# Peptides against a protein of PDB entry 6RGO, part 64

Target 1, 392 residues: chain A of PDB entry 6RGO
Amino acid sequence: MALKLLGFNQDATCFSVISSNKGVTIYNCDPFGKCFELEKSTSNDEELDFLVEMLFSTSLIAVVDKTIGASKRKKLKIVNTKRKATICELTFPHEIMDVIMNRKIICVVLKSDQIFVYDISCMKLLRTIDVRGEKLKSTSKFRNSEAVGDIGVRVSLSTDNNSILCYSSYSKSDKENAPLNDIVVFDALKCIQINVLPAVHQSNIVCIACSPDGMLMATASEKGTIIRVFKTIDTENDEPILVNEFRRGSRPSRISEMKFNHDNTLLACVGESDTIHIFALPVTTTEADANEDDTLQQSSHSLSSSINGLQYISKGLANRFGKIIVSKIPTQSQQRHVAYIKIPENAKYRIGFPKDTTNTIHICGEDGNYLVYSIPRNEVGPCTLVKSNTFD

## One batch from the design tools (peptide; aimed at target 1 D11 T58 K355)

Design b2_p18_8_s2 (made by RFdiffusion4, then SolubleMPNN; from b2_p18_8, 7 letters changed)
Fold by OpenDDE base, seed 5:
Structure b2_p18_8_s2 (fold): chain B 392 residues (1-392), chain A 18 residues (1-18)
Amino acid sequence: as target 1 above (392 residues)
Amino acid sequence: SEFEKLVEEALKELEEFE
């Protein structure tokens, strides 16, 4: 049967899928099994399409029916899974492209490049973010969304209570075809813009991941060859801090999803390639209070890879020809993966990091496989398969 | 509201798992 993957929840305790015959199904990861099913409302042989965002493993989910011909593509439903009932319904002026949530906030992304920010506790609208801004309202050329593929505003939200929202924005170039290559960092609770990272890629940003604590952000362009990791809040001389630049591969390939683990030590990426890549982040030694005296001499051979921190100031020199020259970090400073998982060719996979096991990754495929891998700590190599389950 | 109660109930489910 054709399965379509929706993804893992915030802590990788559950994942959601579309089954062509059943509708939306949610699986629990441990113990593995079906925990919720949303029955198919239509008897038609139409290809089912849904957005489903879970509030962790709770009885609260957000659902959008995106099935072709459905007038429901503009409707957000909040569903209680225990009652099997819609408890809230919101209608938007445009098609819903994405929905993300945490314990405090729901963000709804529209095809109009608008982000609606809600307080989850009462569904009060806190902010409407217009990513096109007022100047682009006059260029009412709706990108005929048929010919310009999946290029829209991308978002990621921190899973913590700080509710750091990262979103892609249009560069300030007066060109009608400005790329979505800026990032805005936004406090979704206070409704304040914290930071702007200009021209982080040469082409449109197609994938963003925020860390669970909101302190780091990963970005990938439509080329998917380079992943950049930035600090979200901190700046050096009013310039964005680039923490890492990772090379996924030499060949262009779309990245569909990236995730940080819960301690910000690993970044995973998945997409159209036969390989999930896992990258190591530098352990930011939080200056934890150095008070307690305990002399345990455990010689952690810190692999002090000499991060010669060449502060590559991304001076986006707008030359006289209005070309944003993104300063290429020298290819020599690009880190490779520390671990990888081989996946079947043409199978779409999704990734999740469990909270309690920072060296474990959950993956699921449209091939009906749910797999748990152990990530090697001290060696570069393949991940080890720990657990395997199947679903339909 | 009934909605606010159901969201509060779902948020309490998170505190039981932490």
Scores: peptide ipSAE 0.476, ipTM 0.911, DockQ to the pose 0.770
OpenDDE base, seeds 1, 2, 3, 4: peptide ipSAE 0.457, 0.443, 0.454, 0.457; ipTM 0.904, 0.901, 0.902, 0.904

Design b2_p18_8_s3 (made by RFdiffusion4, then SolubleMPNN; from b2_p18_8, 9 letters changed)
Fold by OpenDDE base, seed 2:
Structure b2_p18_8_s3 (fold): chain B 392 residues (1-392), chain A 18 residues (1-18)
Amino acid sequence: as target 1 above (392 residues)
Amino acid sequence: DEFKKLMEEALKELEEYE
């Protein structure tokens, strides 16, 4: 059967899949099993296409049927799965490209590069963000690129109540083909722009991850060779703070998803490559709990010295060219993965981090595998398979 | 209001989940 992965929920307690024969199925991760099934509304052998976003392990889902006709692709259905009832249906002027949610907010991304921000409790529109802005409306002929890979606005939302929304934006270059290489950080509750990170990559951003607390963000471009991690809110001399630069690989390969773990110590990435990469983030020890055991200090000093080396390079180049080209972290300071998972070639995988186990990762494949891996702490190497299940 | 009831039931499951 052809499976299409929709992904994990916010805390990796559930994942959703499209089965060609059944429609949308939501699986619980532990205990493993079906928790919800949305029956196929159509008898036709058409390839099913859906967006499904679930609110944690609750009965609340957002569904977009993309299978049939331009009209359905513009409808967002909010469903209570326990009641098998539609709570509401919203219709948008353009095709829905993405839907993300947390405890407070639903964000709907349109093919028009608009982001609609809703209060989840009442489905009231809080803000419409027009990423193209007023000036770009005149020149953007809608690329009729039906290509599944089209470069659009990317979004990520913090899973906490702070509701930090990170989205890709067009660079202020007067070029008709300005890349989506800026990031905007937005408070989705207050509807305030907090920060703008200009030109974080040379090409379009195709993947963004926000940390659960909204304090960090990871970005990857179309090349997918370098991942950059920034602070979202904090700035140094009104400049963006680059925390890490990770090298996934030397060969270009699209990254489809990135996730932080719940304590911001790990960043995972997956995409078109045969390898899920897991990177370690520096633990920002807040100076307060300095009382417990001496033994872990040696590894932190080597990372802090590397970060301090980055501060010295930032001061010198910033002043001359008012485009802060994120100073190319010297290729020597580009960190590699600390752990990896090998996945089948041509299988699409999705990733999630469970809340309760910071060194565990959940993965699921269009091959029908749900896998739980343990991440090594003290060595660079492969993850260890802990649990496996199959789904159809 | 059916909307209010169905949404409050789902959001209550979130409060019980946290």
Scores: peptide ipSAE 0.525, ipTM 0.940, DockQ to the pose 0.656
OpenDDE base, seeds 1, 3, 4, 5: peptide ipSAE 0.523, 0.520, 0.524, 0.503; ipTM 0.939, 0.938, 0.940, 0.938

Design b2_p18_8_s4 (made by RFdiffusion4, then SolubleMPNN; from b2_p18_8, 9 letters changed)
Fold by OpenDDE base, seed 5:
Structure b2_p18_8_s4 (fold): chain B 392 residues (1-392), chain A 18 residues (1-18)
Amino acid sequence: as target 1 above (392 residues)
Amino acid sequence: SEFEKLLKEAREELEKYE
């Protein structure tokens, strides 16, 4: 049977899949098993497509039926899984491209490059963000070319209560074909823009991840060769702070998903490649925990020797057009993965980090495999398979 | 509303999970 992966929830305790015969199924990770099923409403042999966003392991989910030809592609349903009932339905002017949530906020991304921000507690609209702005409304013929369908606004939301929203935006160019290569950082609760990172890549941004606490974001372009990690809120001399630049590979390959672990020490990426890459982030010692436990000093010495080469060359290359391009970290200071997982060629995988085990990663494949890996701490190498399950 | 009740139930489930 053809499986389609929807993804993990915020804390990787559940994942959702589309089965061609059953519809949407949600699995619990531990103990492993089916916890919810949404039956297929149509008898047609149409390829099923859905968006499903979970509120952690709760009975609340957001569902969009994206099946081709369905008028339902503009409808968001809030469903209680225990009662199997729709408790709220919202209709949008355009097709829904993405839905993301935390304990406070639901964000709905439309094909019109609009982001609708809702207070989950009452489903009140807090803000409509128009990423194209007013000037582009008149001239932008909908990119009706099927081939351009992959280039849209990307979003990521912090899983904490601060509700930091990162989204891709069009660069301020007088060119009709401006790339989606700016990042806006937005406080979704206060409905204010807090930062703008201009031209973080040369091409359109296709993947964004926000850290659980909203303090970091990772970005990847259409090339998928370089991943950049930035601070979201902090700036240095009114310039964006580039924390890391990671090299995934030398060959172009699309990145479909990135995730931070719970403590911001690891960043994982997955996509069209045969390899999941895991990168180590430098532990930013927040000054606050400097007081008590002197004892853990000894083991950190071995990894410190490779970090000393990060000269923050914050020299913004002012291009001839006065655009600050984020200074490329020299190719010599591009960090590689610290760990990896080999996956089958042509299998789509999703990734998730559990909250309780910072060195564990959950993965699931359209091949029907759910796998738990241990991430090595002290060496660069393959992850170790700890647990495997199958689903249909 | 029935929605506010069910959302409260889901939040109480989340607070017990943390």
Scores: peptide ipSAE 0.313, ipTM 0.873, DockQ to the pose 0.787
OpenDDE base, seeds 1, 2, 3, 4: peptide ipSAE 0.254, 0.224, 0.192, 0.243; ipTM 0.849, 0.837, 0.825, 0.844

## One batch from the design tools (peptide; aimed at target 1 I120)

Design b2_p19_3 (made by RFdiffusion4; failed a check: the pose's geometry)
Pose (drawn by RFdiffusion4):
Structure b2_p19_3 (pose): chain A 327 residues (1-135, 151-284, 335-392), chain P 19 residues (1-19)
Amino acid sequence: MALKLLGFNQDATCFSVISSNKGVTIYNCDPFGKCFELEKSTSNDEELDFLVEMLFSTSLIAVVDKTIGASKRKKLKIVNTKRKATICELTFPHEIMDVIMNRKIICVVLKSDQIFVYDISCMKLLRTIDVRGEKIGVRVSLSTDNNSILCYSSYSKSDKENAPLNDIVVFDALKCIQINVLPAVHQSNIVCIACSPDGMLMATASEKGTIIRVFKTIDTENDEPILVNEFRRGSRPSRISEMKFNHDNTLLACVGESDTIHIFALPVTQRHVAYIKIPENAKYRIGFPKDTTNTIHICGEDGNYLVYSIPRNEVGPCTLVKSNTFD
Amino acid sequence: EEEEFAEEIIEKLEELAKE
């Protein structure tokens, strides 16, 4: 089958790719190289490694499952790339759905909507967050820098009226203090959530409305959450998979089940800005590094890695700059 | 700097894994 299940780094330095053949490879961007290659851990052809989230450019990797079911739901391994050794092997009562890391805080998301928060220095569990214990699945996002700030989708006070709903809660994982609770920002479920690297901004994706809403995170008034801007969906409602924020928080990237990748600018310092054509029934992931604000890195399941440029003052499409091919 | 910081975390985790 195709080389599916791409994962993208926080700093846009490298990306995680599960080669359907054997193990998982991690490439670099500049210079491009085979950064890390995981050995054989397989027994059948279509069984897939699912979840890999990494540090910036380091040797520290978070790896989850290999087998379809032997040791998948209840595993987390911490591996150094230079010496291929497992350090800490944590076990969890449910199936892991997503893992997000940063320099201070490690988050583990379970299928039962439990979020485990760890101080990474000693792996002490800071807090267990019973989201489904209070009231598709929960989508969680996190700031990259320090003062790491956690964002998760929570159900509303209409559980009696119907089973599924999605509001937003802002949480400071550094001090384990809930900062702001946002109301039902959508009339539908939440598909994907992106938080700014500095933790000041947040994006929301709806399945039905397909309109991205941006709210201020922390400095927002206590009385009411502050809405920043909205973005035109285009000609057709489409499911969104992954969104990213620029380092200066002037740009927002959007990718999904669509022909095109949309680029949204920010009035911090409208409907559409930059659009990147994409093959239809293939899936891609997004990133952009800290070095420049004009370069956008693209990861594709077709086997191609592309670097596009952004037009500052033109509403035109992106210009391709650098490309390389996968393995 | 980032690599040094990650190595310090790895060392601390190894010490704890020994205990």

Design b2_p19_3_s1 (made by RFdiffusion4, then SolubleMPNN; from b2_p19_3, 8 letters changed; failed a check: the pose's geometry)
Amino acid sequence: SLEEEAEKILKNLEKLAKE

Design b2_p19_3_s2 (made by RFdiffusion4, then SolubleMPNN; from b2_p19_3, 6 letters changed; failed a check: the pose's geometry)
Amino acid sequence: KEEEEAEEILKRLEELAKS

Design b2_p19_3_s3 (made by RFdiffusion4, then SolubleMPNN; from b2_p19_3, 7 letters changed; failed a check: the pose's geometry)
Amino acid sequence: SDEKYAEEIEKKLEELAKK

Design b2_p19_3_s4 (made by RFdiffusion4, then SolubleMPNN; from b2_p19_3, 5 letters changed; failed a check: the pose's geometry)
Amino acid sequence: SEEEEAEKILEKLEKLAKE

Design b2_p19_4 (made by RFdiffusion4)
Pose (drawn by RFdiffusion4):
Structure b2_p19_4 (pose): chain A 327 residues (1-135, 151-284, 335-392), chain P 19 residues (1-19)
Amino acid sequence: MALKLLGFNQDATCFSVISSNKGVTIYNCDPFGKCFELEKSTSNDEELDFLVEMLFSTSLIAVVDKTIGASKRKKLKIVNTKRKATICELTFPHEIMDVIMNRKIICVVLKSDQIFVYDISCMKLLRTIDVRGEKIGVRVSLSTDNNSILCYSSYSKSDKENAPLNDIVVFDALKCIQINVLPAVHQSNIVCIACSPDGMLMATASEKGTIIRVFKTIDTENDEPILVNEFRRGSRPSRISEMKFNHDNTLLACVGESDTIHIFALPVTQRHVAYIKIPENAKYRIGFPKDTTNTIHICGEDGNYLVYSIPRNEVGPCTLVKSNTFD
Amino acid sequence: EEEQLEEFEELLEEEEEES
């Protein structure tokens, strides 16, 4: 089958790709190379490694499952790339759905909507967050820099009226203190959540409305959450998969089950800005590095890696600059 | 388990120094 289940780095330095053939490879951007290659851990053809989230450019990797079910739900391994050794092997009571890391905090998301927060220096569990214990699935996002700030979707006070709903809660994982609770920002479920690298901004995606809403995160007034802007969906409602924020928080990238990738600018310093054509029934992931604000890195399951430029003052499409092919 | 945590801490410090 195709080379599916792409993962994208925080610093846009490299990307994680599960080659359907054997193991998982991690490439670099500049210069492009085979950075790390995981050996054979397979027994059938269509069984897939699912979850890999990494540090910036380091040897520290978070790896989850190999087998379809033998050791999947309850595993987390911490591996150094230069020496291929497992350091700490943590076990969890449920199935892992997502793992997000940063320089200070490691988050592990379970299928039962439990979020385990660790101080990465000693792997002491800071707090267990019973989201489903209070009231598709929960989508969680995190800031990249220090003062790492956690964002998760939570259910509303209408559990009695109906089973599923989605509001937003802002949480400081550094001090384990809940900062702001946002109300029901959508009349539908929440599909994907993106938080700014500096933790000051947040994006929300609805399944039905397909309108991205941006709220201030921490400095927002206590009385009411402050809405920043909204973005035109286009001609057709489409499911969104992954969104990213620029380092200066002037740009927002959006990708999903659509023909095009949309680029939204920010009035921090309107409907549409830059659009990148994309093959229809193929799936891609997004990133952009810290070095420049004009370059957008693109990861594709078709086997191509592309680097596009952004027009500052023109509403035109992006211009391709550099490309390379996968394995 | 204690030794694995010490090795992990040292590895993390080395990666911070490189950064």

Design b2_p19_4_s1 (made by RFdiffusion4, then SolubleMPNN; from b2_p19_4, 6 letters changed)
Fold by OpenDDE base, seed 5:
Structure b2_p19_4_s1 (fold): chain B 392 residues (1-392), chain A 19 residues (1-19)
Amino acid sequence: as target 1 above (392 residues)
Amino acid sequence: MEEKLKEFKELLEEEEKEL
């Protein structure tokens, strides 16, 4: 049977799939089992395509039916899964490309490179962000929507109530073919732009992950060889703060998804490669826990590898000919994975981090496998399989 | 309209799905 993965929810307590024979199914992770099914509305052997965004383990889901015709692809349904009823239906001027939510906000991404921001409590439109409109004020040429292949605006939203939205934007280059290689950081509640990170990659950004608290973001380009992690809000001398640069591999491979764990200590990535990579982030001691004076002198020889903070002297030599010199981050600062999972070649997988177990990762495949792995703490190596289940 | 807003509030206050 052809399965299509939709993904995990925000805390990896549930995942959603499309089964060609059944329609949309939601599984609970622990205890493992089917918790919801949306039956296929059509008897035809048409390839099913849906967007489904869950709100944690709640009965609220957002659904877009992309299977049939241009009309359904423009409709967002908010569904109560307990009642199997549509509470709200919204219609958009263009095809819906993505839907993301938390307990405060729904963001709807359109094929027009527009982001619609809603207050979830009342479905009131707070803002329309026009990612093209900023470019159209500078360049009168509509990019013909037909020649824009699989490269649209990418978004990620913090899972917390602060509702930090990160999205890809067009660079201010006078070139007709400006890449989607800028990042905008946006307060989705206040509808204020907080930060802009210019030219974070040389090519279009195809994957973004925001941390649960909205303090970090990870980005990957079409090449998928380098992942960059930035602070979202904080700046140093009005410049973006690069926290980490990770090397996934030497060969180009598309990254389909990235996730932070709940304490911002790990970043996982999955895509077209036979390997899920897990990277370690430096523990940012937030100054808040400095007050409990518990003097347990356990002399754990932390191998403080003194990563000499190479001050990124961004020599912003603005040469007179507007070449955005993407500062060549020294290849010596590029870290490798600390852990990995081998997956079948060409298998599409999704990833999620559970809230309560920061060293555990959930994965599911279009092969019908749901797998729980333990992440090694003290050595670089493979993850250990802890639990396996199958679904159809 | 009020009934829909009530239903949205109830769903946003849910922690877990009943299996």
Scores: peptide ipSAE 0.392, ipTM 0.851, DockQ to the pose 0.328
OpenDDE base, seeds 1, 2, 3, 4: peptide ipSAE 0.349, 0.360, 0.360, 0.370; ipTM 0.831, 0.844, 0.845, 0.848; seed 1 fails the geometry check

Design b2_p19_4_s2 (made by RFdiffusion4, then SolubleMPNN; from b2_p19_4, 7 letters changed)
Fold by OpenDDE base, seed 3:
Structure b2_p19_4_s2 (fold): chain B 392 residues (1-392), chain A 19 residues (1-19)
Amino acid sequence: as target 1 above (392 residues)
Amino acid sequence: SEKKLEEFKKLLEEEEKEL
């Protein structure tokens, strides 16, 4: 059967799939089994397409039916899974591209590059963010809306109650073809912009992850070779907002998903490659426990690969765009993964970190595999398979 | 509808069932 993965919930206790024959199925991870099924509303052999966002292990899901007709692709349904009943329905002016939520906020991303921010408790609209309208105020050139290729606004939301929203925005460059390579950090509760990170990549951002606490964010471009990790808030101490730069690989490959673990010690990424990569984040030791001399020997293998690409931040951009955030990480400090998982070629996978076990990762594939891996702590190497289940 | 708002509140207050 053709499976399409929708992903894990925020705590990786459940995952959602589309089965061509059944519709949407939600699986519980432990104990493994079906917990909800949304039956196919139509007998047609049309390829099923849905967005489903689950609120943790609760009976609340957001559903968008993208299968049939332009009208349904604009409708968000909030469903009670226990009752199999629609609690509310919202209709948008444009196709829904993404839906993300936590216990406070639901964000709806449209094909128009608009983000609708709602208070989930009452479904009150708090803010409409118009990413194009912000650009149009800075650059008089209308991009025709029809050239919406595979590049749209990307979003990530903190899973905590602080509700830090990170989204990709258009650079303020006078170039007609300004990339989606800026990041905006937004307080979704207060509806205020906290920060703007200009030109975090040279090309469009295609993947964003926010940490559970909203203190960190990770970004990847269309190249998917470099992952950057930033603080979301400027600290008063002039500390560099760019905290890590990771190398996934030397070959371009799209990253589809990134996730932080619950304690911000690990960042995982998955995409079109045969490998899930897991990176270690430096623990921000608060100054108190600086006494243990765990000299993680940085094996400085000088990969002399001439990444001439960062030198082309011309001296002229420095004066116009304020603090060049990207200037401080030497190309030599690009860290590799600490752990990896090999996955089948051509199988799409999704990833999740469980809350209670910071050194485990849940993965599921369009091949019908649900897998739990243990992440090695003290060595660079493959993850160990702990549990496997199959689904259809 | 008040009943729908109460249903929302109950779903948001659903703790993770310890399975």
Scores: peptide ipSAE 0.318, ipTM 0.834, DockQ to the pose 0.415
OpenDDE base, seeds 1, 2, 4, 5: peptide ipSAE 0.311, 0.312, 0.296, 0.295; ipTM 0.824, 0.835, 0.817, 0.825

Design b2_p19_4_s3 (made by RFdiffusion4, then SolubleMPNN; from b2_p19_4, 8 letters changed)
Fold by OpenDDE base, seed 1:
Structure b2_p19_4_s3 (fold): chain B 392 residues (1-392), chain A 19 residues (1-19)
Amino acid sequence: as target 1 above (392 residues)
Amino acid sequence: DEEKLKELKELLEKEEKEL
């Protein structure tokens, strides 16, 4: 059967799929099995397309039917899966491209490059962010961007109650063809812009991940060769803090999804390549609890590659072109993956990190495989398969 | 609709699906 993956929930306890024959199915990861099914509203042999965002392991889902007709593609349904009932329905002026939520906020991304931010507790609109409108103040021409259908505003939301929203924005360059290569960090609760990271890549950003706590974000461009990790809120001398630069590979390949684990020690990425890559993040020792004396001299040669080699490219060249080019970390200091999973080249995969096991990753494929892997911590190498299940 | 908002609030306060 043709399966289409919708992805994992925030805690990786469930994942959602579209089956060409059944409609939307939600699987529980442990115990493995179907926990919800949304039947097709129509008997038509049309290719099913849905957005489904689930709130953790709850009975709350947001659903968009993208299968048939422009009217359904503009409708968000909030559904109670236990009652199989629609709680509320919202209609938007444009097609819904993405939906993301936590316990406080739901964000709806439209084809118009608008982000609608709602208080989920009452479905009240808090903010409409017009990502184009900030650009249109300079250039009146509606680009008939026949936007090659894949380039649009990308979003990620922290899973915590702080509700840090990261989104891609158009560079303020007077060039008609400004890329979506800026990142805006937004407090979704207060509706305040916290930070702007200009030109974090040279090309459009196609993938963003926010950490669960909202303190970190990862970005990838259309090239998918370099992943950059930044602090979201903190700045140094009003400049963005680049924490890590990871090399996924030498060959261009689209990254479709990135996720942090729950303790911000790992970043995973998946996409069109035969490999899921897992990167180690440096543990920011918060200096606080250094008090407990326990003398265990385990000489873990922490490969604290002290990235002391942040050569601040001196202020002098920045002035002439107003492009804060995020200083390229020297190619030699680009970290590679610490772990990997080989996947079939022809199958799309999605990733999730369970909360309780920081060294475990869940993956599911359009090939009908749900797989649990253990991540090696002491060596660079393949992940070990721990559990496997199949779905249809 | 107050009843729907009550249901929404009750779902947001739950951590897990009652299977």
Scores: peptide ipSAE 0.474, ipTM 0.909, DockQ to the pose 0.480
OpenDDE base, seeds 2, 3, 4, 5: peptide ipSAE 0.467, 0.469, 0.473, 0.439; ipTM 0.908, 0.904, 0.907, 0.902

Design b2_p19_4_s4 (made by RFdiffusion4, then SolubleMPNN; from b2_p19_4, 10 letters changed)
Fold by OpenDDE base, seed 4:
Structure b2_p19_4_s4 (fold): chain B 392 residues (1-392), chain A 19 residues (1-19)
Amino acid sequence: as target 1 above (392 residues)
Amino acid sequence: MEKKLKELKEELERELEEL
C-alpha cells in the first residue's frame, strides 16, 4: 500500500500518515498504536492527498482534503477526534499549502504566498500576511507549478506560547524572479514583525525550523548543502546573528524537514539523502551559577599569540553585492554532524524530538517503519536503534 | 458556530491542562 507521511506533532508523541486504502491515520508513539482514523470520503482510486496538523496529544486536528478538485483544497476543517466531529470549516481564496499550529495560534499558508494567522481559541483572524506584497500582485503568473518544483513560502512556528513565526520572503530585488531567500521573524500573537534576515542563502529557502522557544531558527536552501542557524530576535549592530553554519554534505540534496530538540542542543535534518544528520548546537550557558566564590588565583600567562592572518580584503567591492550574510565561518570550519541515521534510499522519512528525552529522536518512514534512536552524547557516530514498530 | 467554538475552547483548555 502507498503510505504518505504527514509528520510528527509538536512533541513527537503522535505522527500522521495517509494510507491509500484507509485515509488518514494518526498513531500514538508510546504506547505505539492507532489513536485516530479519518476514512476517505470517496471510493474512487484517486491518489489521496491531505494536510493534517495535530495540536500536541489533544483531540484537535486541522485537516485539508487535497484529493478532490480545487474547491476542497481551499477548505480547512477543524476536527475533534474524540467526538469524530467537524467543529468549524474555513474556506480560503486559494489552495492551502501548509498548516501549522501551537496552543495559541493556527497559521494557514496559501498558494498565493499569503499566511493567515488565527487565534485558535475562537478561530478569529488576527492577520493576513501577504509575502509578495501589494506591488507584485500585477504579475498574476502563478508559477505554472508543473515545471518549477515545489517552491513556495515556507513557515515554522515556535511550539511555546510566545508563538514566534518564521517565514521565507522575497528579496527586495527589482528582478521579476526574486528568490525566496529572506526570512521574516514575526510575533504571531501581537501581529508584529520582530526581525528580517536578508539573503540568508543565495537560492530559495526550501526548509525552515524554529526552535521550541522561538529563540533560534535553522534554514536550508534548494542546494541543501549548508544549514544556517540564526538568532530570531537578537541582533548585533542591527545585523542578524549567525550562531552556526553546518555542512550536511558536498552533493546537492533537498532537505524536506529540520527539527530542534526541546533544549536547543541538537538540530536534525532529513530529506532526499540516505542519511538523517544531527548537529550539535553550542549550549548557551545561562550565567545563573556564577555565584560560587572559588578564589583560585591561577596566573594569567598572557599567551599573546598574534593571529595576524586576517587579510583585510579592501572595503571597496562590498557595496555592489547586496549584504549576503557572508558566513564569517570559513568553509573549512563548517561543523559536520555529530550523529547520523542511515535510512533506505527513496524512502521519505519524517523526524521528531520527544520533550522528555533530549538525546532521543523519533523517525517514521513511508516504508511503514516507526523507529526510536538514541543519539550519542560524547562521540561522533551512528545513532543506536532503541525501539522499532511497523504501521500500514 | 459560536457554541461549537465555546465547547472547543473549554475542551482544549482541559486537554492542555492535562499535558
Scores: peptide ipSAE 0.140, ipTM 0.811, DockQ to the pose 0.669
OpenDDE base, seeds 1, 2, 3, 5: peptide ipSAE 0.128, 0.137, 0.113, 0.125; ipTM 0.802, 0.809, 0.792, 0.802

